# Peptides against a protein of PDB entry 7PB4, part 80

Target 1, 105 residues: chain A of PDB entry 7PB4
Amino acid sequence: KMLNIKEYKEKLLSTLGEFLEDHFPLPDRSVKKKKKNIQESSVNLITLHEMLEILINRLFDVPHDPYVKISDSFWPPYVELLLRNGIALRHPEDPTRIRLEAFHQ
Target 2, 218 residues: chain B of PDB entry 7PB4
Amino acid sequence: DALQMAVGYFEKGPIKASQNKDKTLEKHLKTVENVAWKNGLASEEIDILLNIALSGKFGNAVNTRILKCMIPATVISEDSVVKAVSWLCVGKCSGSTKVLFYRWLVAMFDFIDRKEQINLLYGFFFASLQDDALCPYVCHLLYLLTKKENVKPFRVRKLLDLQAKMGMQPHLQALLSLYKFFAPALISVSLPVRKKIYFKNSENLWKTALLAVKQRNR

## One batch from the design tools (peptide)

Design b1_p24_1_s1 (made by RFdiffusion4, then SolubleMPNN; from b1_p24_1, 12 letters changed)
Fold by OpenDDE base, seed 3:
Structure b1_p24_1_s1 (fold): chain B 105 residues (1-105), chain C 218 residues (1-218), chain A 24 residues (1-24)
Amino acid sequence: as target 1 above (105 residues)
Amino acid sequence: as target 2 above (218 residues)
Amino acid sequence: MELAEQTLRLMVEELVILEAELRK
């Protein structure tokens, strides 16, 4: 039974990956506007898949504090996407922290 | 096939000589409606028919019926949407048709193949917020389109002015909340933290059709 | 809610449930 669940999870993750690439791709960074001076540290944005992985892992690894700090690598539209769909929740006292919804509870 | 003949009829227009223009029109319209709701329309068919619906070539009743059956089989071309918006600028369509178009655009948003050109139309959509009839649907569309780079001080001022005029509308609050998310320094006012964002017509006219499209594309 | 967004929610919900089952 456990092997079947693992296999199913892997299949679902693969399907999710493809789905996210199709419907929620990162913006093409190609508009490097050469604005010279502002060292906007080219923080590499993570994919929505990677963001979800972080959130899922945190939910289960640290269930008493399942919140993840929003880093500069979090593309703001993804954060908003998760929040507006009830997939993630913002910390009530710290707007810089979000958690995944505990769908299993 | 019957669909090609129907699309061709709308594209070429009614041939002057047919005494039964209305019967022919109804026949072709029913053909399009039946195929659209059953199977969806190809991107090319949507391109043609969407343009016709907004061009003012036919009466408002016909345009409304055409627009209601703009259901994709797979995808909608971004170019079709851009063309459609261009017709909105010309102003040959009724106010009700404009409302229906924005409802359609929101409903079909996920089926549009690309968003790059639509994003360039952000300013046009934003200007349409001033129309009270369009405002709820435009807010929803902008909620889907808004990026950090779109959140500018002048737009914030306009939204706040609209709020002052219209009151704290749920759709406007949703958009303002998004703006505050992207640019918290530009919005000093405390917005109520709403867990649920509500836009009008969450149950779109195409709910059943969209479910069918999803099932076919699995 | 957009169809893609609804689908995303359902997929994530299922993943969370599966993960919970695997960690029991």
Scores: peptide ipSAE 0.675, ipTM 0.462, DockQ to the pose 0.315; fails the geometry check
Fold by OpenDDE base, seed 1:
Structure b1_p24_1_s1 (fold): chain B 105 residues (1-105), chain C 218 residues (1-218), chain A 24 residues (1-24)
Amino acid sequence: as target 1 above (105 residues)
Amino acid sequence: as target 2 above (218 residues)
Amino acid sequence: MELAEQTLRLMVEELVILEAELRK
């Protein structure tokens, strides 16, 4: 039974990955360099898949503090997407922290 | 090959410079239709054309015609179906195209090579039950896909709520009956024992073609 | 609610449930 669940999870993750690539891809870095000197802090944005993985892991690894700090690697539209859809919740006192919804509870 | 040229046209899109874009489009569309109904299409051709039909690259009329001729010679790739479902999520296709797609999916269900990835989309299909136009066909699809592990209390509740809203629809009753079969403890309501499950005959559009496919693959 | 977003929620919900079962 456990093996079947694990296999199913892996398949679901794969399907999710494909789904996210198709529907929620990262913006192409081809933002036209308008000349303004803003130091392109080369912040490596993570995929929505990676973001979800972090959130899921935090939910289960640290159940008493399941919140993840929003880093510069978190693309703001992804954060908004997760919050808007009730997939994630913002910390009531710290807007820079979000948690995954505890769907298993 | 005329079919390869037609598929290539749809894949690459119309070259801007052609004065007779509509005539060329119609020619290629007729080529695809003729081959599909006569011989069926290869899995690769279905992959390309199904993607095009749902991508919003062409107008609704063209997309509808393409989708209607998605008749396999042998098999349909599961990956093609998953990709098609992904396009439904983007919302570039019309409501009528969505309905047609679900009808197609039900009609062609046995010709899909694998079901593992499609089964993972169970939740997505289940969410589409809320669309009144899709509901009959989605129920049929879910009837084909439902496993014991899919029968969850929250889904039972949603189905019962839907029944309360829409009444005792035959397609919904069929799905609930299946749910009761897998998880009798979750459905306390006595369901009328229907000897025959009646879904809207989604296959009618492709009945002749499907018979031909089955005869060729025997 | 956009269908894609609803689908995402459902997939994540299922993943969380599966993860909970695996950690049990």
Scores: peptide ipSAE 0.674, ipTM 0.443, DockQ to the pose 0.518
Fold by OpenDDE base, seed 5:
Structure b1_p24_1_s1 (fold): chain B 105 residues (1-105), chain C 218 residues (1-218), chain A 24 residues (1-24)
Amino acid sequence: as target 1 above (105 residues)
Amino acid sequence: as target 2 above (218 residues)
Amino acid sequence: MELAEQTLRLMVEELVILEAELRK
């Protein structure tokens, strides 16, 4: 039973990865060129898949403090996407921290 | 060949919805339609055209016509279906196109080569039950997809709530009966024993075409 | 709410549930 769940999880992760690449890709670096004033912050943005992985891991690894600090690697539209869809929640006292919704609960 | 030229036109062709009156577009549509209904389409052709039909690249009328001729010669790739569902999520297609897609998916279900990835989309399909226009077809699709592992308490509650709102619909009863079969302990409500399962529009738009496909592959 | 966003939510929900089952 556990092996089947693990295999199913891996398949779902793969499907999610493909889905995210198709529907929620990172903006191409080329869009940064035209607007002069955006500070070239050389910050490597992570994929939405990577962001979700971080959030899921934190939820289960540290259940008493499941919040992740929003870094510069977090693309703001992804953060907003997760929040508006009820996938993530902001910390009530610290808006720079977000957690994944505890759907298992 | 003429079909390759037509497919190539749709793949590379103009993005503007205003071109629905283009004689060239009509010619290529007719080519695709003729081949699809006569011989069926190769899996690669379906992959390309199905994606185009749901991408919003063309107008609703064109998309509808393309989708109606997505008839396989042999098989449909599961990947094509997954991609198609992904386009439904982007919301660029009309409500009528969504309905047609679900009808198509139910009709073509047996011609899909694999169902593993489609089964992973179970939750997505289940969420679409809330759309009154989609509900009959989604119930049918879920009836085909549902495994014991999909029957969860929260889904049972949602189905019962939906029944309370919509009444005792035959398609919903069919799905609930299947759920009760897999997990009798989750459904305390006595369901009417139906000898026959009836889904809305059991006669699909592709009945004749599908019979022809089955005969050719025999 | 866009269908893509709804799908994302559902997929994440399922992943969380699966992860919870694996950690039991």
Scores: peptide ipSAE 0.671, ipTM 0.445, DockQ to the pose 0.556
Fold by OpenDDE base, seed 2:
Structure b1_p24_1_s1 (fold): chain B 105 residues (1-105), chain C 218 residues (1-218), chain A 24 residues (1-24)
Amino acid sequence: as target 1 above (105 residues)
Amino acid sequence: as target 2 above (218 residues)
Amino acid sequence: MELAEQTLRLMVEELVILEAELRK
C-alpha cells in the first residue's frame, strides 16, 4: 500500500514537473539583456517546481512554523501565483514569509 | 499520401501565400474526416491532431471538427491524452471544445493504451466537477478512473456539497455510490441502491465509429 | 481563474495529501 502511494507521488511529481515547464516556465534570461541599466542581479531564480518542493517540505518538516522566507531566488510572479490561487498564504505579521496551505488538515 | 499532407498542413500551419486558405483548410479537414471515419487514425496522427485541436492554433469550428474525428485505428497514446489535458489548462479552447474533449475521452477510454498517467490527473478532473457543463462527463470519467486511493474525505465533502447544490443528479449519484463502495465509512448518507448506473449521453457521437474500430481489431 | 492555475492548485493539493499519507 505504501509502495503504491510512493510510486503514485513520484509519478505525480513528474507530471507536475512537465506541466510547470509547459505552462509556467521561467522567463528566458535573454529578455532582460536589452535594458542595459538593470543590474543583472546574478540571482539564480529557482523553478516553480523547486519552490513548491521547498514549501511542501517546510510544511511537513516544521509543522509548528511552516513558513518559508521569500528569497531573491523566488521569482515574484510565482509568489503572486501561489498566493492568488490559495496555494500559499502570507504570514500575518511578516509579508516576507509564506507557507503552503495545509490541504491535508 | 493525402492524409499525410493534411496532417502536415495542420502541424505546420497555413502557408501564407495561398489566396484560398479556407478552401485548402476545408480540403484537408475533409481528408482527415474521411480517413478517420473509414479506417481510423494512427496513434501518431491522433497525437498531432489532438494537440492542434486543443492548442487554440485554429478557430473553434475547426478545432471541433478535428476533435470529432479523433477516432483511433487501434490505440490512443496516453501521452497524447496527457498533452491534451495540459492544453485544457491553458484555457485557449472554448467551453464547447472542453465538453467535447471530455465526451471524447470517455468514449475512447478503452482505446487508450495505458491509464497510469491519466490516473495521476485525477485531481485535475475532479476540479472540473465545478463546471456545470462538464460535470456529467467528468463524473463518468471519474467513475472509470476512481480507485480506493482516490477516495479521500475532502473529495467526499466536495461531492456532497455539489449534490446539495445541484440536487440528486444520476451521474453524481453514480460516482458517490462508487466512493461509498471503496470507503463506506466516509459516506454515512444512505444512497439509493441503483442496480444500473446510467450516465448521460451513453449514446456518444462515436458509437458507430467505435463499433467499427472494435470489429477491425478482433 | 485560468484553468492552468486551477490545475496547479489541484496538483499541489494532491501532493500534500500524498505526502501526509507517506509520513504517517
Scores: peptide ipSAE 0.673, ipTM 0.444, DockQ to the pose 0.549; fails the geometry check

Design b1_p24_1_s2 (made by RFdiffusion4, then SolubleMPNN; from b1_p24_1, 12 letters changed)
Fold by OpenDDE base, seed 2:
Structure b1_p24_1_s2 (fold): chain B 105 residues (1-105), chain C 218 residues (1-218), chain A 24 residues (1-24)
Amino acid sequence: as target 1 above (105 residues)
Amino acid sequence: as target 2 above (218 residues)
Amino acid sequence: MELAEQTLRLLVEELVILEAKLRE
């Protein structure tokens, strides 16, 4: 039974990966901005898949504080996408923190 | 420079102290409109103003007027378009602004310097086909962007389902015909061979402006 | 709500449920 669940999870993750690549790809910001001196910290944006992984892991690893701080690596459209669809929730007192919805509860 | 002051006003926002906020806004908006229609805007000016128009910083009326005057002097940066699409995904702009943006994007497509990153956003554009108001313009955009690698079985199914729902729309038929050209094995349905693909080109708000841009860059 | 966004929600929901079952 557990083996079947693991296999199904792997298949689902693969499906999700393909889905995210097709529907919600990151814009390749690798445009070498000419080195004008503004250290715009080239914050590497993470994929939506990576963002979801962080949120899922936090939900289960720290169930008493399942919130993740929004970093500069979080692409704003992805944050809004998750919030708008009820996949994630903002912390009621700290708008810089979000959690995954506890769908298992 | 009056244009620089106007762009700076929109970028920084209204300075709190002016009792005549609306008059100042109108003055700067008219300045941008006048320069855009006469000479076009520099790529940097379009980058700033396009993002402002889609960010929800100002009201819909202001955003609409800004977007209508996003006329390039020479080129539009691909990065500006990517940023604009990101704002569409955030959903802070009105439905009418979204329609206008897609119309603008189709109209200005040839003036965008590169297409590589825009092509990566193919999935975002394709998702917008479900909006009945956007569908004609998104089909036209996708017709311009579609490569063989974009033609996937799931997208074919979605287009056929959309056709079943909306009927035989000319813009949808045009896109399906292109899909069949790239992947004939995925589309078994006989499509009417339309010799002329007609997108609603008739409503190009920028027709006169685009002619002027082409004349200046010759 | 766009179909793609609905599908995303469903996929994430299923993943969360599966993860919960694997941790029991």
Scores: peptide ipSAE 0.566, ipTM 0.805, DockQ to the pose 0.296
Fold by OpenDDE base, seed 1:
Structure b1_p24_1_s2 (fold): chain B 105 residues (1-105), chain C 218 residues (1-218), chain A 24 residues (1-24)
Amino acid sequence: as target 1 above (105 residues)
Amino acid sequence: as target 2 above (218 residues)
Amino acid sequence: MELAEQTLRLLVEELVILEAKLRE
């Protein structure tokens, strides 16, 4: 049973990956390394897939504090997408932290 | 340079110490407005000011005035537009600012240097069709952005559902006609052959400025 | 809700449920 669940999870992750690329692709920030001193923090944005992975892992690894701090790598449209759809929730006291909805609960 | 000082003021924010903060703000805002309408702004200036206008750093009145004077001298950077869309999702701007932004985006569409990244935002723009205030302008934007690969069955269904809810709106009909052009098999409904596609003239706010920009770049 | 957004929710929901089963 466990093997079948693992295989199904892998298939689902693959399907999700393809789905995210088709519907919610990340815009390619051409990091033009132009040298000038503007500390534009070239923070590399992570994919929605990576963001979900972080949120899922936090939900299960730290169930008593399942919140993740929103970093500069979190693309604001993705954050809003997750919140708007009830996939993620903001911390009631700290709007800079979000958690994944506990769908298993 | 007066423009550089004005842009720098908006970027760095008001220095706490000046008793006449409002007069200083108005002076710099007028400087930006005057240069923008006379000569247009450089892509770098637009990048800075557009970000400020949508970040919620200033009040809605100031943000609206800044956004209205986002007139390019030559081109607008696609990166500036992507950043702007990111700010729209953060929700720090008013509904009126969002409407103005989409109007601006449609009006300035031809002056954006590249469209590849904007095209990747297609799904986010499409989601904004549900906002009744944004719908006419989003339809116009999508009309400009839509490629064959964007025309999916689920989007067709959504557009038809929206048409059923809102009626046969000219902007929605224009977008559906384009969808039918790219994917005739997905749209079985006979769309009235409108000879002229009518979008709300979002360009009217910048018509004079756009004419001037086109004349300078000839 | 956009169908794509609904689908995203369903996919994530299923993943969370599967992850819970794998950790049990």
Scores: peptide ipSAE 0.637, ipTM 0.600, DockQ to the pose 0.292; fails the geometry check
Fold by OpenDDE base, seed 5:
Formats: sequence, structure tokens, C-alpha cells
Structure b1_p24_1_s2 (fold): chain B 105 residues (1-105), chain C 218 residues (1-218), chain A 24 residues (1-24)
Amino acid sequence: as target 1 above (105 residues)
Amino acid sequence: as target 2 above (218 residues)
Amino acid sequence: MELAEQTLRLLVEELVILEAKLRE
């Protein structure tokens, strides 16, 4: 039974990955490395898949504080997408923190 | 350079610019406006100022004025547009600013250097069709962006539903006609063959400026 | 709600449920 669930999870993750690439691709910041030394902290944006992984892991790893701080790596459209669809929730007192909805509870 | 000082002020300036008539703010804003309308702005200047205008760093009045003078000397960087759209999703800008941005985006569309990344934002633009204030401009933008791969059954349904709700709006009909062109099997409804696609010529606030830009780049 | 967004929600819901089962 557990093996089947694990296999199904892997298939689902694969499907999700493909789905996210098709429907919600991240714009490639063509960081043209123009050499000028201004460390524009080229904050590499993470994919929606990676963002979801972070949120899911936080939900289960720290159930008493399942909130993740919105970093500069979080693409704002993705944050809005998750919030708008009820997939994520903002912290009531700290709008810089979001959690995944506890769909299992 | 006066422009560099002005841009630097907006970039480094106080985060909570109190709406107080800061004479300094007004001076720098006028400098940007004058240069933008006379000569256009460099892509780098547009990148900085556009980001500032949409970030919510300044008040709505200032942001509106900045956005109105986002006139390119030559080109607009696609990256600037992507960043701008990102700010629209954060919700720190007013509805009027969003409308103005979409108007700007349509007006300046041909001056954007690349469209590849903007095309990836298609779904986000499409979601904005439900906003009645944005709908005409978003339809126009989508008309410019739509490729065959974007025409999916669910989007067709959404457009038809929107048409049922809002009526047969010219901008919506234009977009639907394009969808029918790319995917005739998805649209069974006979669309009136309008020979002329009329997007509301919202008197392009930039019409004169755009003519000047085109003349300079010839 | 767009079909894509609905699908995203469903996929995430299912994934969360599966993750919960795997951690029990």
C-alpha cells in the first residue's frame, strides 16, 4: 500500500511539473551578465514547483508554524496565483509570510 | 546630468514619500517628463522608473506621472515589462495604475525588444480579462500576443462566458475572431466577420510621442 | 476560475493529501 502511494506521488509530481511548465512557466531573467560589478543580487527566481515544494515541506515539517517568509526568489505572480486560488494563505498579522492550505486537515 | 540626478532621486529616494508637495520631487519629476517627451528615455532609465512606478514606493499621483512618461528613445527591455507585470500582481498599485499600465503596454508594444518572455505571461494577462476596467486593454494586448498554442478550449469557454456576461464588445469580438482563426474547431459560433478590428482607440496618450520616436529611429 | 488554476489547486490538494499519508 505504501509503495503504491509513493509511486503515485512520484507520478503526480511528474504530472505537476509538466503542468507547471506548460501553464505557469517562469520567465527567464536573461541575466545578461553585463560585467559591471554591481552585485545586483541576481536573486534567482525559483519555479512554481520549487515554491510549492518549500510550502509543502514547511506545512508538514513545522505544523505549528507552517508559514514561509516570502523571499525575493518568490516570483510575485506565483504568490498571487497561490493566494487567489486558496492554495496558500497570508499570515493574518504578517503579510510577508504565507502558508500552504492544510488540505489534509 | 539632470536626468541622472532625477532618476537617482527616484531610485534612492525615501520609501514613504509623504504626499507633501516636495519641491524636490516635483523638480525631478518635471525633469524626467521633459526629457521623456522631448527625446525619450533610455531602456535603462525606463527599467528603473517603470519599476519604481509600479512598486508602490511613491504615491499614486507620482506613479501615474512616471508611468505616463515611460516613452522610449529606442527600445523597451522585455525584462522591464516582466518586472512590471510582477509588480501588478503584488497589488500595491491602484486600479487606475493597472489600467494605465495596460494602455502603456499596448501603446509601446512594438518598441519592446523581445516578446518571448512576455508571451509566457499570457495566462496572467488572460486572468485579468475578468476585470471590467482592464478587459478592453487586456483584449488588445492578448490580440497582439496570441499564438495558436495559446488558444485552448478552456480559454475559449472563458471568452464565450465573458461575452455572454458583458455582451458582444468589439474588443472581445476581435480576440474571439483571432481565436477562431487559430482554432476554428473550438468556436462553433458564427462570429460576425468584422472587416475592421476596432479596439477602442483610447486616444493614445502617447500618439504624438510615438510618432516622434518612430521618426528618430528611422 | 480558469481551468488551469483549478487544475493546479486539485493537483496541490492531492499532493498534500498524499504527503500526509506518507508521513503517518
Scores: peptide ipSAE 0.585, ipTM 0.784, DockQ to the pose 0.281
Fold by OpenDDE base, seed 4:
Structure b1_p24_1_s2 (fold): chain B 105 residues (1-105), chain C 218 residues (1-218), chain A 24 residues (1-24)
Amino acid sequence: as target 1 above (105 residues)
Amino acid sequence: as target 2 above (218 residues)
Amino acid sequence: MELAEQTLRLLVEELVILEAKLRE
């Protein structure tokens, strides 16, 4: 039973990955404009898949504080996407923190 | 340079100590407006100011004025547009600012240096079709962006649903016609062959300015 | 709500449920 669940999870993750690439691709900010000195902290944006992984892991690894701090790597449209769809919730007192909705509860 | 000072003011924000914050703001805003309408703004200046206009750092009136003067001297960086869309999603700007942005984006579309990354935002723009205030402008934008690969069954369904809800809007018909062109099998409905795709000449607030830009860049 | 966004929600919901089952 557990094996089947794991296999199904892997399949679902793969499906999700493909789905996210198709519908919600990350804009390549990799326009390395070589211009010199402004440390544009080239914070590499993470994919929505990676973002979800972080959120899911946090939800289960730290259930008493399931919130993740929104970093510069979090593309704002993705954050908003998750929030408006009820997939994620903002911390009531700290808008810089979000959690995944506990759909298992 | 007065423009650099003005841009710097908006970027760094008002220095706390000046009692005449509003006068200083107005002065810098007028400087930006004057330069923008006269000469256009450099891509870097647009990058900074566009982000400021959409970040919610200033009030709606100021943001609106900034956005109205986002006139390029030559080109607009695609990255600036991507960043701008990011700010739109954060929801710190008013509905009117969103409308103005989409109008601006349509108006300035030809001045954007690249479209590859903007095309990746297709889904986000498409989601904005549900906003009645945005719908006409988003349809126009999507009409400019749509490739065959973007024409998916679910999007066709959504457009048809919108048409059912909103009626046969000219802008929606234009987009649907394009969708039918790319994927005729997905759209069984006979669309009136409108010879002239009339997107509402959204009163191109920038028409005169854009003509001037085109003349300077020839 | 866009179909894609709804689908995203459903996929995430399912993943969360599966993850919960795997951690029981």
Scores: peptide ipSAE 0.643, ipTM 0.620, DockQ to the pose 0.303

